# Peptides against a protein of PDB entry 3B8E: the designs that were tried, part 213

Target 1, 230 residues: chain A of PDB entry 3B8E
Amino acid sequence: PFLIFIIANIPLPLGTVTILCIDLGTDMVPAISLAYEQAESDIMKRQPRNPKTDKLVNEQLISMAYGQIGMIQALGGFFTYFVILAENGFLPIHLLGLRVNWDDRWINDVEDSYGQQWTYEQRKIVEFTCHTPFFVTIVVVQWADLVICKTRRNSVFQQGMKNKILIFGLFEETALAAFLSYCPGMGVALRMYPLKPTWWFCAFPYSLLIFVYDEVRKLIIRRRPGGWVE

## One batch from the design tools (peptide; made by RFdiffusion4, then SolubleMPNN)

Design b2_p28_1_s3 (from b2_p28_1, 25 letters changed)
Fold by OpenDDE base, seed 2:
Structure b2_p28_1_s3 (fold): chain B 230 residues (1-230), chain A 28 residues (1-28)
Amino acid sequence: as target 1 above (230 residues)
Amino acid sequence: MEELIRKAEERALELLKKAEELIKKAEE
């Protein structure tokens, strides 16, 4: 998100505080829950890694985690961001390069895609209105991400949902997201304005996409062990 | 707290602008 903010010179889609809430709040309990996941049924059938050649964290894992899944997560967030801004009169094409004027407090006549002028205060309200939906979108996508991270090769359907701590983690992150989104005063404290319930559904296609993508990936790994997808 | 957050954001934006300027100067 931050890289796109810099490269595209668009208004900030996700505030620093909301990023911290993701990293420290919503990710911690789910990540810990993975430590309690049952080992894959075939783990003892695998050859031990060669400590001289095989890194614990390899480039493929980094590429998958940050390059593929992370990209889908970011796309989900940006989709929600662009939809909200479009509903407020700012089409995606108009946002390109707009950051400079958007963040200038002395410019009170920034035009939207329809020629409506927006004051600095109005623009910041719209910006902060995007923060909560972006955050919630990430949480919803993290549901799928957490579930797929249970296994490296086995399908989630093969592994099952027996980890009660993981299930608790999913509820906890959702409850935290709801709390941060709807608790009175969060707009002032965290610049997270209340989210319309309909915006929760904007993330669901991306959550499903991640789930399907990973299941297909795992299926390919099972069919072609030692491939570049592993 | 809002004022502190605002000040922090302003500083962050200023730092970003400075970084961008430095990058531009380094590319020249």
Scores: peptide ipSAE 0.006, ipTM 0.211, DockQ to the pose 0.014
Fold by OpenDDE base, seed 3:
Formats: structure tokens, C-alpha cells, sequence
Structure b2_p28_1_s3 (fold): chain B 230 residues (1-230), chain A 28 residues (1-28)
């Protein structure tokens, strides 16, 4: 999100505080919960990693985390961002290069795609209105990410949901997201304005997409061990 | 506004700590 903000010079889609809430709040407990996951049934059939040749973080892991799953997350967030701005009169094409004028406090006549003028305060309200739904979209997609990270080869249906700490992590991140979205004063404190409950459902297709994608990937790995998908 | 952001960050950190404590209690 922040890279696109810089490259495209668009209004900030996700605030720095919301990024911190994701990295420290919603990601930490789920990540720790994975340490308590049961080993895959075939783990003892795998050879030990060679620490001299086999990198702990390899190109495949980077491709999976950043290139595939991370891109789907970003697309989900940006979809929500563009929909909200479009509903407020700012079409995606009009947002390109708008950041400089958008963030200038002395410009109170920034025009939307329909010629309506927006004050600095009005623009910031719209910007902050985008932060909460973007954040919630990431959290909903993270449900799928956490579940798929349980195993490398086994299906989630084979592994099951026996890790109580992981289940707790899912509830914790959801409760935190709800608290940050609806608690009074969060709009002023965290620049996260309340969202319509319907926006939670906008992320579900992306979460489902990640889950289906990973199950298909794992199915391919099980059927063709040592393939390019592994 | 920077002071408000700082206060908000501090509050967010406090909430995170409380959430972590709740998680620790739930894990016990």
C-alpha cells in the first residue's frame, strides 16, 4: 500500500498507525500461534535441511508470501479504497498525482471527478474513512493466511483445526479489528473512522480466493512432489 | 496533530499489551 502511495502519488490508502496495528496487533498473536501447530504427518519422512545450502527464507517462500498472497491482500485493500473514494466522487484515474494537492492544507478547492470542490478537512475525512475498511480487509484476508500457513503440503481438512491457540488468535485479531473500528474516539486517536458492517463482507471473496488457491497448490504438491509449485 | 498521533500510538501500544495479557491469561 505505501509503495503505491509513493509511486502513483495517490492519497494515503492505509495510515501508518493502522499499519502498526496490523504488524503488532493483528499479526503477532496469530504468528506466535503457529509455533504450537502440530507437525505434518509426513515431516519425519523429509530429510533435514542442510544449513549450508538450504536457506531458511528461500525464493519460493518469498514468492508465496510477497508475490502471491501479499499481492492478493493488497488488491483486496486497494479495491476497497478505490470503491470508497469513487463513492465520494474521486474516480481512480483522478487520484493519480493528486497527493501533493490533497495533502496541502492551504488548498481548499481540490476538485473531484464531478467538479465538486473539497476542503482540506473534507479530504482528510474521506482519507481516514478509507483506512478502517482497508485495515478490516487485511484482517479478513489474514484469516485465510493464518489457516493456510498451518501446513506446507497437507490440506487444512487433513490437518484439522486442533490448535486452540490459533483459534484464539483468529478471535483476538477479529475482536481487535472490531474494537479499533467501532470504539468511540478511534477516529481522532487512530484516524480510523467507523465503517458500515457490510464492508466486512467485501473482503470475504479475497479470503476465499486465497484459501482455494492454497488448497489447489497443496493438492498439486501432493500429486506431483518436487514440482515447480513446491 | 503529531502529538495526537503520538498519544494514539501510545494508546494503541497499551491496547496491544492488554490484548497480549488477555491472550496469556487465555493460554493459562
Amino acid sequence: as target 1 above (230 residues)
Amino acid sequence: MEELIRKAEERALELLKKAEELIKKAEE
Scores: peptide ipSAE 0.005, ipTM 0.233, DockQ to the pose 0.034
Fold by OpenDDE base, seed 1:
Structure b2_p28_1_s3 (fold): chain B 230 residues (1-230), chain A 28 residues (1-28)
Amino acid sequence: as target 1 above (230 residues)
Amino acid sequence: MEELIRKAEERALELLKKAEELIKKAEE
């Protein structure tokens, strides 16, 4: 999000406080829950990693985690961001380069895509209105990410959902997301304004996309072990 | 379910308005 904010000079889609809420609030419990996941059925049939030759973090893992899944997550967040801004009169094309004028307190006549003028205060409200849905989008996409991280090769349907701690983690992060989104005072304290319930659904296609993508990837790995997808 | 969504939307809008008022008061 921050890279696109700099490159495209768009209004900030995700605030620092919101990022901290993700990192400290919604990511920790799910990450810990993975430690309690059942081993894949074939794990003991695999050769142990050679610590001298095999890096713990390889290029494939980096590509998967940051290059593929991370990019899909970011796209989901930005999709939600653009939908909200478009609903408020700011089309994506109009947002390009708008940051300078958007953040200037002395400019109170920034025009949207329809010629409506927006005061600085109104613009900041719209900006902060994007933070919560972006956050929620990340949480919804993290559901799929957490589920796909259960296994490297086996389908989720083969592994099943037996990890009760993981299930608890999914509920906990969702409950926290709901609390941060709808608790009175969060708009002032965290600049997280309440979101329309309909905005939760903006993330679902991307969550499904991640799930389908990973299942297809795993299917390819099972059919062609040692391929470039592994 | 639609009624729950509508009520939630109305409450969200009310909270937004209150937040706007609080921000305005804090900037004064």
Scores: peptide ipSAE 0.005, ipTM 0.205, DockQ to the pose 0.036
Fold by OpenDDE base, seed 5:
Structure b2_p28_1_s3 (fold): chain B 230 residues (1-230), chain A 28 residues (1-28)
Amino acid sequence: as target 1 above (230 residues)
Amino acid sequence: MEELIRKAEERALELLKKAEELIKKAEE
């Protein structure tokens, strides 16, 4: 998000506070829950890793975690961001290069895509209105991420949802997201303004996409062991 | 803490603006 903020020169889509809430709040318990996941059914049929030649973190893992899944997450967040700004009169094309004027407190006549002028305060309210839905979008996408991380090769349907700690983690992150989004005073304290309940559904297509993508990937790995997808 | 975050954000934005100006000057 921050990289796109710089490159595209758009208003800030996700604040530092919301990032910290993700990293320290919503991600920690789910991540710990993965340590308690049951071993895959075929794990004992696999050769042990050679600690001298096999890296714990390989290029494929980095590509999956940061390159593929991370990009889908970012796309989901930005989709929500652009929809909210469009509903407030700022079309995506108009946001390109707007940051400089957007963040200038002395400019009170920034025009939207329809010629309406926005004061600095009004613009910041709209910006902060985007932060919470972006955060919630990430949490919703993380549901899929957590589920797909349960296994490396087996389908989630084969592995099942037996990890109670993981289920608790999903509930905890959702409850925390709801608390941060709807608790009175969060708009002032964390710059997280309340969002319409409908915004929770904006991320669902992306969560589904991640899930389908990973299941297809795992299917390919099972059918063609040692392929480039593994 | 909010004031500190705001100040940090403002400083980061100022640094970004300076960097952008430097990039523009280097492209010219």
Scores: peptide ipSAE 0.006, ipTM 0.221, DockQ to the pose 0.014

Design b2_p28_1_s4 (from b2_p28_1, 25 letters changed)
Fold by OpenDDE base, seed 5:
Structure b2_p28_1_s4 (fold): chain B 230 residues (1-230), chain A 28 residues (1-28)
Amino acid sequence: as target 1 above (230 residues)
Amino acid sequence: MEELIEEAEKRARELLEKARKLIEEALK
C-alpha cells in the first residue's frame, strides 16, 4: 500500500496504526496456529528433505506468499479503497497526483471529480473512512490465505478443518476487525471510522479468488510433481 | 492520542517523501 501511495501520489489508503493492528492483532494468532496444523496425510510417503540442498524457504514459497497471494490481497484492498473514494466523489483517475494537495492543510478547495470543493477536514474524514474498510478487506482475504496455508499439496477439503487453534485465530481476527470497526471512539483513538456492514462483502470475491487459485495450484502440483508451480 | 497519531502520520509522510525522492534519483 505504501509503495503505491508513493508511486501514484494518491491519498494514503492505509494508516500506520491499521498496519500495526494487522501485524500484531490479526496476523499473529493465525500465524502461530499454523504451527499446530496436522501434517499432510502423505507427508510420511515423501522423501526426507536433503538438508544440504533443500532450503526451508525456497523461491517458490516466497513467490506464493509475497508475490501472487500478496498481489491479490493488495488488489482487494485497493478495490475497496477506490470504490469508497468514488462513492464520495473522487474517481480513481482524479486521485493520481492528488496527494500533495490532499495532505496540505492550508488548501481547503480541493475539487472532486464533480467539481465539489473539499476542506482539509472533510478530506481527512474520507481518507480515514478508507482505512477501516481496507483493514477489513485484508482480514477477509486473510481468511482464505490462512486456510490455504494449512497444506502445501493436499486440498483443504482433503485435510479438513481440525485445527482448533486455527479456527480460534479466524474468529479472533474477525472479532478484532469488528471491534475496531464499530466500537465507539475508534475514529478518534485509532482513526478507524465505522464502515457499512456491506463493505465486509467487498473483499469476498478476492478471498474466493485466492482460495480457488490455490486449490488449482495444488491440483497442478498433485498432477505434476516437481513442476515450476511447486 | 489523536495528536500523537497525527504527529506520527506526519513523520511517516515525511519519510515517504524522502524515500520517493531517493527512488526518483536512483531511477535517473
Scores: peptide ipSAE 0.006, ipTM 0.244, DockQ to the pose 0.016
Fold by OpenDDE base, seed 2:
Structure b2_p28_1_s4 (fold): chain B 230 residues (1-230), chain A 28 residues (1-28)
Amino acid sequence: as target 1 above (230 residues)
Amino acid sequence: MEELIEEAEKRARELLEKARKLIEEALK
């Protein structure tokens, strides 16, 4: 998200505090929950790997897979960001290069895609309005990510949802997201304005995409053991 | 608290601009 912000020179889609809330608040408990996940049922059935060749390849592939999932998460957040800005008159194309004028307190006549002029305060309200939905989108996408990360090869349907700690983690991150989104004073304290219920749905396609992506990946791994996807 | 957040955001933006300039200089 931060790299796209730099490259595209668009208004900040996610506040620094919100990023910290993601990193420290939403990722920690889920990550711990994965440590308590039951071993995959197929581990004992796996042929012994060559420790020299297969370890490095596996680490690279795992890193790549997590990188791809992270990209999908980021895309989900940016999608939500662009939807909200578009609803407020700023089309994605118009946002390119707009950051300089957007962040200038002395410019009070920044035009949207429809020629409406926006004051600095109005722009900041819209910017901060994007922070909460972006955050919530990441959380919703993390639901799928957490569920898929519990296994490397087995389908979620095969492994089941037996880890109560994982389930608790999902509820915790959701509760945190709800708290940050709707608790009075969060707009002042964290610049996270209340989220419209409709914006929660912006994340679901990406959650589904991650889920489908991982299940397809796992299916390929199961069908082609020793392939480049493993 | 709002002022602190604004200041932090300002500093973050300044750092980003510096980073961008460095990248642009490195690409030249």
Scores: peptide ipSAE 0.007, ipTM 0.225, DockQ to the pose 0.015
Fold by OpenDDE base, seed 3:
Structure b2_p28_1_s4 (fold): chain B 230 residues (1-230), chain A 28 residues (1-28)
Amino acid sequence: as target 1 above (230 residues)
Amino acid sequence: MEELIEEAEKRARELLEKARKLIEEALK
């Protein structure tokens, strides 16, 4: 998401503090919870990793984590961002290159796509209105990401949801997201304005997409071991 | 805290703008 912000020179879709809340708040407990996950049923049938040839973090893992899943997360966040800005009069095409004027405190007549002028304060309210739903979108997509990371080959339905620490992590990140979205004063403290409850559902198609994609991937791996998808 | 956040965001935006310019120059 940050790379698109740079390349397109659009208003900031996700604040720095919100990014820190994701990295330190919503991701830490879920990530730690994976250390308590039960081993896959077939783990003892696999040969030990060769530490000299087999990297712990390989290109396939990076491609999955950052390339595919991370891209879907970013697309979900940006979709929400563009919808909110469009609802406030800023069409996606008009946002291109607008950042310089958007962030200038002395320019109080930035026009939207319909010729309405926006003050600096009004623009910042709209920007901060985008931060919360972008954040929530990431959290909702992270539900699916965390669940799919439980196993490399086995379906989630085969592995089950027996890890209580992982379940706790899902509730923790959801509770944190709700707290940051609805607690009074968070708009001032974290630049996150309250979220309409309906926006929580905007991320669900992306979470479902990730889940279905990974289950299909795992199904292919089970049917064709050693394929390019593994 | 708000001022620190604003300053951090400003610095982040400046770094990003520099990165953008470098990418744009590399693509030309």
Scores: peptide ipSAE 0.006, ipTM 0.223, DockQ to the pose 0.016
Fold by OpenDDE base, seed 1:
Structure b2_p28_1_s4 (fold): chain B 230 residues (1-230), chain A 28 residues (1-28)
Amino acid sequence: as target 1 above (230 residues)
Amino acid sequence: MEELIEEAEKRARELLEKARKLIEEALK
């Protein structure tokens, strides 16, 4: 998100505090929860891996998979960001290059896509209004990510949701997201303004996309054992 | 309350900057 912010010169979609909340608040507990996931039913049926050859291939595949998932997460966040800004009169096309004027406190007549002028304060409220939904979008997308990370090969439906700690992690991150989104004073304290309930739904297509992507990936692995997708 | 929050934010930023510096020092 920050790289796109720099490259596209758009208003900041995600604040530093929000980033920290993602990294420390939502990622840590779920990551720990994965350590307690039950082994895949087929792990013991696999031949011993060659530590010299098979490790490198596996690391590359894992890196690519996480990279792709991360890209989908980022796209989900940006989608939510653009939806919110569009609802406030700023179409995505007009956001390009707007950062300089957006962040200038002396410019109080920045026009939206409809010719409405926005004061610096109003712009910052809209900017901060994007932080919470972006965060929530990441959390919702992480639901799918956590669920798919349970297994490498087995479908989530086959492996089941037996890890109570993982389930707890999902609830914890959701509760944190809800707290940060709706607790009074968070707008001032963390620059996280209240989230419209409708904006929660902006994340679901991307969460579903990740889920479907991984299930398809796993299906391919199951059908073609030893393929480059494993 | 806004001043307190601004002060808290300022302190939080300072702490974060300190933490960042510590991390940067630890990575060196």
Scores: peptide ipSAE 0.000, ipTM 0.207, DockQ to the pose 0.019

Design b2_p28_2_s1 (from b2_p28_2, 27 letters changed)
Fold by OpenDDE base, seed 2:
Structure b2_p28_2_s1 (fold): chain B 230 residues (1-230), chain A 28 residues (1-28)
Amino acid sequence: as target 1 above (230 residues)
Amino acid sequence: KKEREEIYNEALKKLEEARKEIEKALEE
């Protein structure tokens, strides 16, 4: 998220503290659980190989799981960010390069895509309004991502929800999301303004799309082992 | 299995350390 912010020079979609909370508080337990389950499943399917190779494969699997899930989550978060800003008059194209003026407290007449002028305070309110939905969207997308990534090749319907650690991780991150979104003082401390309950559902269509896409992907992999889709 | 448990335990340790750092940062 931070890299895209720098590259695109857009207003900050997610605060640094919130990023740390995601990376350290929500992502690690589910990702460890997922990596453990994937490694176990893959090892069970493979003949015993050289222990050195197996260790390297596990490390690669963990790294890939973290990287891929993180990218999909970021995409979901950015989608929500762009939707909120678009609803407030800032189209995605208009946001490109706007950071310099956006963060300048002395500029109180930043125009949106429709010519409405925004004060610094108004801009920061909109920015901070994006932080909570961005975080919540990541959590909701993580539900789907963790479920679909549970296995590389098997359908979720075939594998089921047997990993208790994964389930616990899902509840933990959901509870954390609720805490950060609704606990008094979080708006000031973490720049996460309270989230309307309706925003919890905004990520659901996206999560469903990812789920369907991944099931189709897995179906293709099962039909064509070793293909480019893997 | 032992190597996986070690990786898992190391990751958990790092997570606990990170949580403590976040808690400290929230208290400041």
Scores: peptide ipSAE 0.000, ipTM 0.186, DockQ to the pose 0.025
Fold by OpenDDE base, seed 4:
Structure b2_p28_2_s1 (fold): chain B 230 residues (1-230), chain A 28 residues (1-28)
Amino acid sequence: as target 1 above (230 residues)
Amino acid sequence: KKEREEIYNEALKKLEEARKEIEKALEE
């Protein structure tokens, strides 16, 4: 998010605190999941032709899959960001290059896509309104990861352990998201303003996309046993 | 404040329901 903010010169979609929450919170679940999948793949490949190469390939494939899921998650967050800004009069195209004027406190007449003028304070309110839903979108997308993990061909025991960790991680992320989103004073303290519950569901299309992605991945694995996707 | 509390409570309820559904799905 921060890289896109710099590259595209758009208003900051995600605050520093929310970035840290993602890095320290939401990223733990995929990392733990990856570790379990690697361990499971090692167990399932008890007869690898080349154990070292097969382990490396599996780790790379799993890492790639999670990397792709992470990109989809980020896209979901940005989608929510753009939708909120569009509802407030700022179309995505108009946001490109707007950062300089957006962050300038001396400019109180920044125009939206419809010619409405926004003061610095008003712009910052809208910006901070976007920080929460971006994070919430990421958290909601993480719910899909739990279901994906459930449908993987894992041992019942290993899957159970993985599910417990994922459920715990999800609970922590969700509780944190709820706290940061709706606790009084968070708008001032953390630049995270309250969000309507309807925005929690904005991530559903992206959750579906992740499910489709995972099913396609599984289908490829099933059709190409021993292939590069295993 | 009241509106925020209502929003918060509604959100928590929905999240809890979703969590229960996920947990149920994981048990199946």
Scores: peptide ipSAE 0.000, ipTM 0.200, DockQ to the pose 0.166; fails the geometry check
Fold by OpenDDE base, seed 1:
Structure b2_p28_2_s1 (fold): chain B 230 residues (1-230), chain A 28 residues (1-28)
Amino acid sequence: as target 1 above (230 residues)
Amino acid sequence: KKEREEIYNEALKKLEEARKEIEKALEE
């Protein structure tokens, strides 16, 4: 998220503390859960268990947790960010390069995509309004991502949610999201303004999409072992 | 199993550090 912010020069979608909450508060428990995840039956069929192979499997799972999940989460968060800003009159293309003017307190006439002028205060309000939904979106996307990353080949329906640590992680991140979104003072402390309950659902289509995509991917893998999709 | 435990412990340490940072940030 931070890299995209720098590269695109868009208004800051997330505060540093919010990023820390995401990276360290939400992702660690899932990563731990993956470390203890039971190997898939197809991996287990490799007899004898080569310690090197088991290590590789764990490293791959962890790599997915820190790399792939993070990227997908960021995409989901940015999707929500752009939706919110678009609803407030800022189209994605207009946001490119806008950061300098956006952050300038002395510019009180920043125009949106429709020519509406925004004061600094108004801009900061809408910016901070994006922080919470972005975070919540990441959490919601992470629900799907964590379930997806639990297995490489087996369907979620086949593997089930047996990892108690994973379930705990999902609960923790959801509770954290709720806390940050609705606890008084978070707007001031973390620049996370209260979120309308409807925004919790903004990420669901995206989560569903990646879930369906992964299930299809896994289905293909099961039907064609060793294919390029693996 | 030992490697998983090490990864787990390392992750727990990082989580604890992160929580402390968040708590500190909340107190400011």
Scores: peptide ipSAE 0.000, ipTM 0.210, DockQ to the pose 0.025
Fold by OpenDDE base, seed 3:
Structure b2_p28_2_s1 (fold): chain B 230 residues (1-230), chain A 28 residues (1-28)
Amino acid sequence: as target 1 above (230 residues)
Amino acid sequence: KKEREEIYNEALKKLEEARKEIEKALEE
């Protein structure tokens, strides 16, 4: 999200604090999962395959998988962002390069795609209106990750522990999203305005996309054991 | 079993720490 913001020079789609929350939350679940997989590999006294190369390959595969999921999450968030801005009169093409004028407090007549003039305050309200649904979209997409993790062929005991950690992580993220969206004063403090409940449903197609993507990936892995997709 | 419990507890601790960092960042 931040990279697209820099490259496209668009209005900030997500607050810095919220980005930090996503990064911390999204990185923690993979890190915990990796720690469990490493511990399981150490407990499973199978003959020392070259532990350095196998661990590196597994870490790379996991990092790539999470990187891909992260990209889909970002795409979902940006879709929501562009929909909201389009509904408020700013078409995606018009947002390109608009950041400089958007963030300028002295320009109170920034025109939208329809020629309507927006004051600095009005622009910031619209920007902050995008932060909450962007974050919520990411959280809803992460629910798909929980389902994906449950379907992994790990031992029943590992699935139980991983599921508890994942459920706890997702619960925390969801609780945080609810808190940021509906707690009084958060609009001022975090620049996240209350989200209409309807926006929660806008993320479901992306959750489904991630689910389908992972199922396809798993099918490919099952059909081609030892392929590059592992 | 003990090693798994230790890993679980460590993971929970990291999760709680991250939660606190997020909460702190939200208050700032």
Scores: peptide ipSAE 0.000, ipTM 0.186, DockQ to the pose 0.072

